Peptides against a protein of PDB entry 5FRP. Designs and how they scored, part 160

Target 1, 225 residues: chain A of PDB entry 5FRP
Amino acid sequence: VEWTESIPQIIATREDISKELNQALAKTFIDSDPRVRRTSVMIFNKVPVTEIWKNITNKAIYTSLLHLAREKHKEVRELCINTMAKFYSNSLNEIERTYQNKEIWEIIDTIPSTLYNLYYINDLNINEQVDSVIFEYLLPFEPDNDKRVHRLLTVLSHFDKKAFTSFFAFNARQIKISFAISKYIDFSKFLNNQESMSSSQGPIVMNKYNQTLQWLASGLSDSTK

## One batch from the design tools (peptide; made by RFdiffusion4, then SolubleMPNN)

Design b2_p25_8_s4 (from b2_p25_8, 15 letters changed)
Fold by OpenDDE base, seed 3:
Structure b2_p25_8_s4 (fold): chain B 225 residues (1-225), chain A 25 residues (1-25)
Amino acid sequence: as target 1 above (225 residues)
Amino acid sequence: LYDKTEQEEFNEIIKKLEEEIKKLE
């Protein structure tokens, strides 16, 4: 039996001691043993996001999770960075914003800033990991332009000044590339439709397509140099 | 040092949680 299935069952079974469980978990997140802290983080990774939001109501736990991103213990830190990024993405996708969960959302909404602020540590391994989780969880590839823009705006809406600076330094180019690729796909689909090509919009779209290709080619060439 | 299985790690956290709950009581 995958231990992943056992955690939700335990949480469900312990509804009567939910307060005590939250208090205990708050302590395990700050335990002196890195193994205990690591395993505490794994709860957020293994339990469905909906169950986490339902059963973990102590805001201190979420705050502690975010603090572990700067943990000295490498394994705990790396796990935490991946976990919080994934948790953020899953929360955006699955959790409704209500008056009751407002205080937790205020903490969760700081995850993007927390991650981008890690660039200031000036550690190559941390930088690579932050890059990875940004592309995988925070700003994943989205072919729908409206959804992609909405996600981007959501991420940026809670940035502090330092996060913005890091964003422009490390990820602005990648975001532009992703938008350009999306446009390329849209234009390619349009160009494959003969009816659309015969329309008055055909030449305009073709021009935009060529501009996009030129931009992509130039950007990729510069990166390979 | 045998890498503890994920199940063993999980069991340890449950044990730790139970211990902490007992201390609150």
Scores: peptide ipSAE 0.032, ipTM 0.602, DockQ to the pose 0.012
Fold by OpenDDE base, seed 4:
Structure b2_p25_8_s4 (fold): chain B 225 residues (1-225), chain A 25 residues (1-25)
Amino acid sequence: as target 1 above (225 residues)
Amino acid sequence: LYDKTEQEEFNEIIKKLEEEIKKLE
């Protein structure tokens, strides 16, 4: 009988802790110190997605997470972009849509649009990161056609006009890059064959190779780290 | 070295969160 009386207290305590946690996190996400903001984002990486959805119920926290994608501090921004993309993917896979979590889902469903809108910043480093997280988390390889189409439709269903424009631009670029890489490989194989280099086609292939390299170099952000 | 630094930073933030929670209380 005594254990039954303790359950409401435990639940109440958990609710209180949850409320306090949400209030604290809401503040840390907008803290003036980039390190504090960074650590706040890391919570979304360290805690399982199911526990995040369970314990973080303040919509302002999720909104703040999305805003950090445009953070001036590079490290925080990069972490945020990776985190929100991963969180989106995990949420789609593990979290059911219910009436209770509808408001949070409305925010989470904007993550793809938020990411694609980052292309308008015209920063090469940001573009590369967005490209990476799209392939890794938003539109991962899926052998099942129905699942792949469903994921794609889900991602596109909440796009604004700008996101759609970026999406088409991205796809066009990816097709071109893939084609260029394929040609680069073919040219490299040809150039490695000494017999082929001595042929009349050698200079022509070399020219095409150089053009391909120049194109790749211009499209790939100077990873001059 | 990077992993240790990240863990240390994480621990510091958790500590700050705990402090902020205490202030709310």
Scores: peptide ipSAE 0.031, ipTM 0.615, DockQ to the pose 0.014; fails the geometry check
Fold by OpenDDE base, seed 5:
Structure b2_p25_8_s4 (fold): chain B 225 residues (1-225), chain A 25 residues (1-25)
Amino acid sequence: as target 1 above (225 residues)
Amino acid sequence: LYDKTEQEEFNEIIKKLEEEIKKLE
């Protein structure tokens, strides 16, 4: 039975023991055998994102996934980095933010920071991989300017100080990011001029925008000193 | 088509999960 079909079926069949399944998965993610950990990560890669969010509700699993990005076993680490980046992107595209999934989103929203913090390991292979997943999954090519800007803002809005520093050091010099930032600035100006967007999302977007601007301003000031 | 190696790994984790579930019951 193929992974793609078997895992979702198992999860669906085990709805009655969903709690136990989550507890079991939490254990496999921290198993001493790297093969077990690897296979655990593969669940996030093979199961549809909607099914993962529905059935994996133990926050410890998501936290463990993020921690595997720094584990010693190279193969597991590499798989984890790719998987978490892809999962982040898929989640942004397919999962709505609700009150019920807020706690999980709080973890998932740290994936960009987690990835950018890997630059501090000072490993060339890791750096290359992080660069790759950033352009493939975090900040993918998006022809729609508004969507592209929104994605960028979402990624930046949860950066810690270290991630921000890494972003400027490694990626800000890239033409694609520079372009994205420029578009963000344009979008911000547009939003500021359109005072009347009384939509419930307006204040949230505005707040994120302001936070991003402050963040950009602080980062630019630090780089110029 | 998942290669035999992936299937084997999958079977191992399923077995491990089943064992862990039994410990919790």
Scores: peptide ipSAE 0.033, ipTM 0.603, DockQ to the pose 0.013
Fold by OpenDDE base, seed 1:
Structure b2_p25_8_s4 (fold): chain B 225 residues (1-225), chain A 25 residues (1-25)
Amino acid sequence: as target 1 above (225 residues)
Amino acid sequence: LYDKTEQEEFNEIIKKLEEEIKKLE
């Protein structure tokens, strides 16, 4: 039996062994060897999100993935944090919520809370990583206001009390900045339109623009110190 | 060197998965 098929290929092609594969993966995620755990996490990075959702149906695997965010082994932990954030974002973008996948979504929806709770460890490296994945994957820059608000509400909808506290402490200001930038872009477009400037709303928009700029300047200066 | 190490690690987990699957059968 030419076992040379990559895990991604096995996951994609062998629906008949899905149960056994899920059981095996559940064990490798909790293996005593950090290398095995690390490689298990890498599956979520190498396999398309749609294939993961299709073939990995054991809840224990997803639960184990989330637990690895607090792994003692630094390399595994760091990989896990990046992986779960990316996986969350990809899932939101590509996976529909159905009755069949509801139980998995209940776990995945806790990823934002899981990440924000890492701030309580009070480790600078962890904090920096969490900040990075939040801006890259959880709350990415989005010029569309409706999409940005929707994403924010989705992220917040499953927060526990501790996650909310962390959110307000660390990221609330950054989110406001992103909104302000979006408004700035809109104002800039408005100001570049001569017809809009000649309207009665022109001076009002200009005042709001200036206020936004002042707010942005003050916020950015504090982040550089 | 990093890519080789990653591939080796990947091969090791595949081997472990195969072993675990075999135990379940």
Scores: peptide ipSAE 0.034, ipTM 0.599, DockQ to the pose 0.012

## One batch from the design tools (peptide; made by RFdiffusion4, then SolubleMPNN)

Design b2_p26_1_s3 (from b2_p26_1, 14 letters changed)
Fold by OpenDDE base, seed 1:
Structure b2_p26_1_s3 (fold): chain B 225 residues (1-225), chain A 26 residues (1-26)
Amino acid sequence: as target 1 above (225 residues)
Amino acid sequence: SEILEKFKKEMEKKEKELKEYIGEQL
């Protein structure tokens, strides 16, 4: 435990983590003591994503991290699920895809599928956690339509068939709401332009607008419950 | 309302398009 707790500091201070250190770190992810496993997962939370990618080059560490999403120890599992989702999001935002890091990206790109596949465990607590991390990290709310669509396509592009099925079963409604919001914005802009036209149709358009707003609000409220 | 039906129809269309796109990529 004490050794593993020192790893974040080591990663921050050393430019070249030895192959031996990476191998030792890989073993901590499969340690019999859940405290050791927990501490290992916490490395991904405590160390900046750029430093992780730079210093942790053993692909087995990343693979082992993903496997902990299904481990028996509840606290470690829950931590792992949150950690990998956050790490995925941060990696997409901050890490460039290069030839040198290709093998690591191949593993990281499976995180969305790994998370969506947890729905097949059919555990309510796991499902709730997966929902939470999806909307916080994988598919965060983004008002920019192009950015939102780009993120969605990125996530979906690496889905296996099972993940795809889970996505439509559990998240399709939320995606529909997201697109509806985009259309609402467009409609609002349209109305603002038409308000300059003092036409007799103003009240009818406003009524339709209010109905649309209520529908959107209801959809959002249902997603937050 | 006609507007709500239009929205629903557009959402269904987009969902279908997305499913088809993903199906082609898989």
Scores: peptide ipSAE 0.005, ipTM 0.269, DockQ to the pose 0.021
Fold by OpenDDE base, seed 4:
Structure b2_p26_1_s3 (fold): chain B 225 residues (1-225), chain A 26 residues (1-26)
Amino acid sequence: as target 1 above (225 residues)
Amino acid sequence: SEILEKFKKEMEKKEKELKEYIGEQL
């Protein structure tokens, strides 16, 4: 445990983590002591994503991290689920895809599927946590439509069949709602920028706005039925 | 890939419909 707790500092200070250190770290993820496993997962939370990618090159570490999502120990599992989701999001935002890191990306790109597959465990607590991390990290609210669509497509592009099924069952509706809300916000901003509501066009615009709101509201209500 | 493309097309269609609707209302 103490050794593992020192690893974040080592990673942050050293540009080249030895192969031996990576091998040792890989072993900690499969340690019989939940405290060791927990500490290992915390490395991904304590160390900047760029430093993780730079210094942790052993694929087994990433694979082991993903496996801990199904850990029997609740605390470790919950930590792992949050950690991998956050790590995925940070990686998408901060890490370029290169030839050198391709193999790691192949693993990281499976995180969305790994998370969505947890719905098949049929555990309420797990489902709630998965919902939370999906909306916080995997598919966060993005006001830019192009960025939002791009993120969505990125997430979906690596789905297995089970993940797709779960996605459509649990989250596809929420994403559609998110798109509608984003458009509503854009429209509202447009209306607010039109200063001269005092013109003869003001009532017409307001009527159109209300119709749009009603349309959105009806669409949302129909989706909830 | 096919499912993704279908989803993408559906979303694009819905976005277009929404834009058209807003445009017609505007």
Scores: peptide ipSAE 0.000, ipTM 0.266, DockQ to the pose 0.024; fails the geometry check
Fold by OpenDDE base, seed 2:
Structure b2_p26_1_s3 (fold): chain B 225 residues (1-225), chain A 26 residues (1-26)
Amino acid sequence: as target 1 above (225 residues)
Amino acid sequence: SEILEKFKKEMEKKEKELKEYIGEQL
């Protein structure tokens, strides 16, 4: 525990964390003592997101963080859910997608699905927490329409089938979202006609949008097969 | 608009169906 508590300071003071430190940190996330696991999760709350991305390069740490969302220990689980949602939001806002961080982003991009999949546990406390973090961190209130739509699209673009189902079941703003999606599709069609979507993700997002639209257009019965 | 209301109704229906489905699977 004490060693893990020192990690935030180490991350803040060093430009990089050694491979050995990353390996040691990875072990703390799977430690048998829930206090150690809790302390490990807290690193993501105590250290700026930019420093986390810079210094924590072991993908196993991020994977382990996400796994703690299903942790048996309530306090650790609750902390993890809040932490990963916040971390996701902060990452979207502050971290650029690069070739170097691609592997980490592949994990982080699963956070929305990971959270929405928690609805299938059928626990009221978990559901309430998931609702809270979704509206606080994943799909926060954003007065800028373009930013709001972009965030929504980003979140939806990495959904698995189960997450989509949960999204439509539990998202209280479905009508507004659907309207926003419709506008975005029109806008995307407009943009596709004018600008070469130079971003490698443009076609992928568009394809997923089309799939989402198809799913929205299709009866729920088809989505369960 | 009438179109918006129809869309809302359809979404509400789908939401209900989805909730029922989830409730059955849980």
Scores: peptide ipSAE 0.000, ipTM 0.266, DockQ to the pose 0.039; fails the geometry check
Fold by OpenDDE base, seed 3:
Structure b2_p26_1_s3 (fold): chain B 225 residues (1-225), chain A 26 residues (1-26)
Amino acid sequence: as target 1 above (225 residues)
Amino acid sequence: SEILEKFKKEMEKKEKELKEYIGEQL
């Protein structure tokens, strides 16, 4: 435990972690003591994503991290689920895809599928946590339509069949609502521009705007029921 | 890829429905 707790500092101070250190770290993820495993997962929370990618090059560490999402120890599992989702999001935002990191990206790109596959465990607490991390980290609210679509396509592009099934069962409705809201915003902007140009059509346009708002509100209320 | 295409088509359909609804209300 104490050794593993020192790893964040080591990663922060060294430009290159030795092969031996990577191998030792890989062993901590499969340690019999859940405290050791917990501490190992915390490395991904304490160290900047760029430093993780730079210094942790052993693919077994990333594979082991993903495996902990299904471990028996509740606290470690919950921490792992949050950690991998956040790490995925940070990696998408901050890490460039290169030839050198291709093998690691192949593992990281499976995180969305790994998370969605947890729905098949049929545990209410796990389901709630998966829902939370999906909307916080995997598919966060994004007002820019192009960025939102790009993120969605990125997440879906590596789905296995089971993940797709879970996505449509649990998340597809929320995604549809987000796109509908985006279109409403665009329409509202259009109406505001037209109202500035023609005062006589203002009330008619405003009435239509309100009807659209009511339609969206009803759809949102139905989604929350 | 097929599932992504189906999703895209469904979203396009919903977008069209929304546009048509707005257009009908206009």
Scores: peptide ipSAE 0.000, ipTM 0.258, DockQ to the pose 0.025; fails the geometry check

Design b2_p26_1_s4 (from b2_p26_1, 11 letters changed)
Fold by OpenDDE base, seed 1:
Structure b2_p26_1_s4 (fold): chain B 225 residues (1-225), chain A 26 residues (1-26)
Amino acid sequence: as target 1 above (225 residues)
Amino acid sequence: SETLKKFKEEMEKKMEELKEYLGEQL
């Protein structure tokens, strides 16, 4: 526990954490003592997202973090769920996608699916928490419609089939959003076909696009009121 | 119920198309 508690300070002071330290840290996430696991999760809350990405390079740590969302210890689980959602949001906002961090992003991009899959546990408290973190971190209130739509599309782009099903089931408003997304896809395909841009259908497609944006925007805003 | 199921299946298909599109843009 004491060693793990020192990690945030180490990350803040060192430019490069040794491979050995990363390996040791990875072990703390699977420690039998819930206090150790809790402390490990707290690293992601105490250290700036940019420093985490820079210094924690062992993919096993990120994978283990996601696994804690289903652990038996309630307090650690709840902390983990909040932490991973927040970390996902911060990563989207602050971390660029590069070739070097691709493997980590592949893991982080599964966080939305990981969270939505928790609905299948059929626990009321978990469901409430998942709802909370979705609207706080995954799909936060955004006054800019384009940004809101972009965030939604980003979140959905990495959904597995189960997550999509949960999304559909738990957000009835998502039926309208799904329809809007379909129209967005049609519009995008239309834009990619250069031959169609000069066609008489251009204004019609643009109107559908605007409606799609409006539907997506309204669907997310109503959930935050 | 059957209509809803078909709708969900269609939406899932569209979501896959979206993933492909976004993958090409990223």
Scores: peptide ipSAE 0.006, ipTM 0.298, DockQ to the pose 0.027
Fold by OpenDDE base, seed 2:
Structure b2_p26_1_s4 (fold): chain B 225 residues (1-225), chain A 26 residues (1-26)
Amino acid sequence: as target 1 above (225 residues)
Amino acid sequence: SETLKKFKEEMEKKMEELKEYLGEQL
């Protein structure tokens, strides 16, 4: 516990977190002591997102973080849920997608699904927490239409089927209302902005968004039947 | 570029469908 508490400071001050430190940190997330696990999760809250991405390169740490969303220890679980949602949002806002961080992004991109899948636990406390973090971090209020749409599409683009089902059950109505009030999306403008994407990534993103839009449209229609 | 244009068009169509749905809910 004590050494784990020092990690945030180390990450903040050192650019060369060793492989050994990453390995040690990875072990703390699966430690039998919930206090150790809690402290480990708190690293993601205490250290700037940019520094986390820079210094924590062991993918096992990120996968373990996500796994703690189903932790038996209530305090650790609750902390983890809040932490991963916030971390996801911060990552989207501050971290660029590169070839070097691709593997980590593949894990982080599963956070929305991980959170929405928690609805299937059928726990009222968990449901309330998930609702809270979704609208605080995953789909926050955004006055810019392009940014709002982009965020929504980003979140949905990585959903598994179960997450989509949960989304339509719990959140789609609120999103629908929000979009209606906004007098519809200037989607053409949004799409034009996406053309500035790299030639290699552009088609892939467009395909994902296309699929997402299809699912969204279908799901919303079904919810009214 | 051509591929992007095609997908853009498809997305626009789907977005219009969504708009229609939203319009019905107003």
Scores: peptide ipSAE 0.000, ipTM 0.285, DockQ to the pose 0.022
Fold by OpenDDE base, seed 4:
Structure b2_p26_1_s4 (fold): chain B 225 residues (1-225), chain A 26 residues (1-26)
Amino acid sequence: as target 1 above (225 residues)
Amino acid sequence: SETLKKFKEEMEKKMEELKEYLGEQL
């Protein structure tokens, strides 16, 4: 445990983690002691995503991280689910896709499927957590339509069949709401532009704005029910 | 992969259809 706790500092200070260290770290993710596994997961929380990608090159570590999402130990599992979702989001935002990191990306790109597949466990606590991380990290609120669509397509592009089924069952409605919210924001911006309101398109935009508000109000009320 | 490209294209099409649908419903 103490050794594993030192890893974040080592990663932060060293530009290159030795192959041996990567191998040792890989073993900690499959350690019989849940405290060791927990500490291993925490590395991904404590170390910046760029440093993780730079220094952790053993693909087995990433694969093992994903496997911990189905861990029997509740605390480790919960931590892992949050960690991997956040790591995915941060990676999409900060890590470029290169030839050198292709193999790691192939694993990381399965995180959305891994998370959505957790719905099949049919555990309420897990479902709630998955919902939470999806909206916090995987498909966060994004007012820019192009960015939102791009993120959505990125997430969906690597889904297996089971993940697609789960997505449509649990999240498809919320995605629709997200689009409506985005449209609302766009209309709000338009309304704040006095020059645009004086245009021939002003009344048309106002009508669409009102319709969007009504739709949002109805949708939000249904979700709180 | 070619399969991924086709999938993305299909999804883009579906997303545009969804946008249009939402635009019509809103």
Scores: peptide ipSAE 0.000, ipTM 0.298, DockQ to the pose 0.032
Fold by OpenDDE base, seed 3:
Structure b2_p26_1_s4 (fold): chain B 225 residues (1-225), chain A 26 residues (1-26)
Amino acid sequence: as target 1 above (225 residues)
Amino acid sequence: SETLKKFKEEMEKKMEELKEYLGEQL
């Protein structure tokens, strides 16, 4: 535990972590003591994502992190689920895809599927947690339509069949709502900026907005059938 | 995999249609 707790400092101070250190760290993720496993997961919360990608090159560490999502120890599991979701989001935002990190990205790209597959455990607490991390980290609210769609497509691009089924069962409705809310915000901003527009244009704009929402709702519903 | 691909394609298509619609109507 104490050794693992020192890892964040080591990563912060060293540009390159030795192969030996990576191997040692990999062992901590599969340690029999849940405290050791917990501390190992916390590295991903304490160290900046850029430094993790730079210094942790052993793919087994990332694979082991994902496996802890099904950990029997509740606290470790819950921490892991939150951690991997956040790490995924941060990686998408901050890490460039290169030839050198391709193998790690192949693992990280499975995080959405890993999370959605947890719905099949049929545990209420797990389901609630998965819902939370999906909307906080995987598919966060984004008012920019292009960015929102891009993120959605990125998340879906690596889904397995089971994850895709879970997505439609649990989250498709919420995504529809998020799109509608985004459009409502845009419309509200538009109206606020167009206060100088003649009163006669208000109803026309409102009608167009409603038509757009109906179109969006219909389109999204059709895609989920 | 095929279902996902089709879904992505449909979403992309609908997004473009929405953009066009918004551009024309708003």
Scores: peptide ipSAE 0.000, ipTM 0.273, DockQ to the pose 0.025

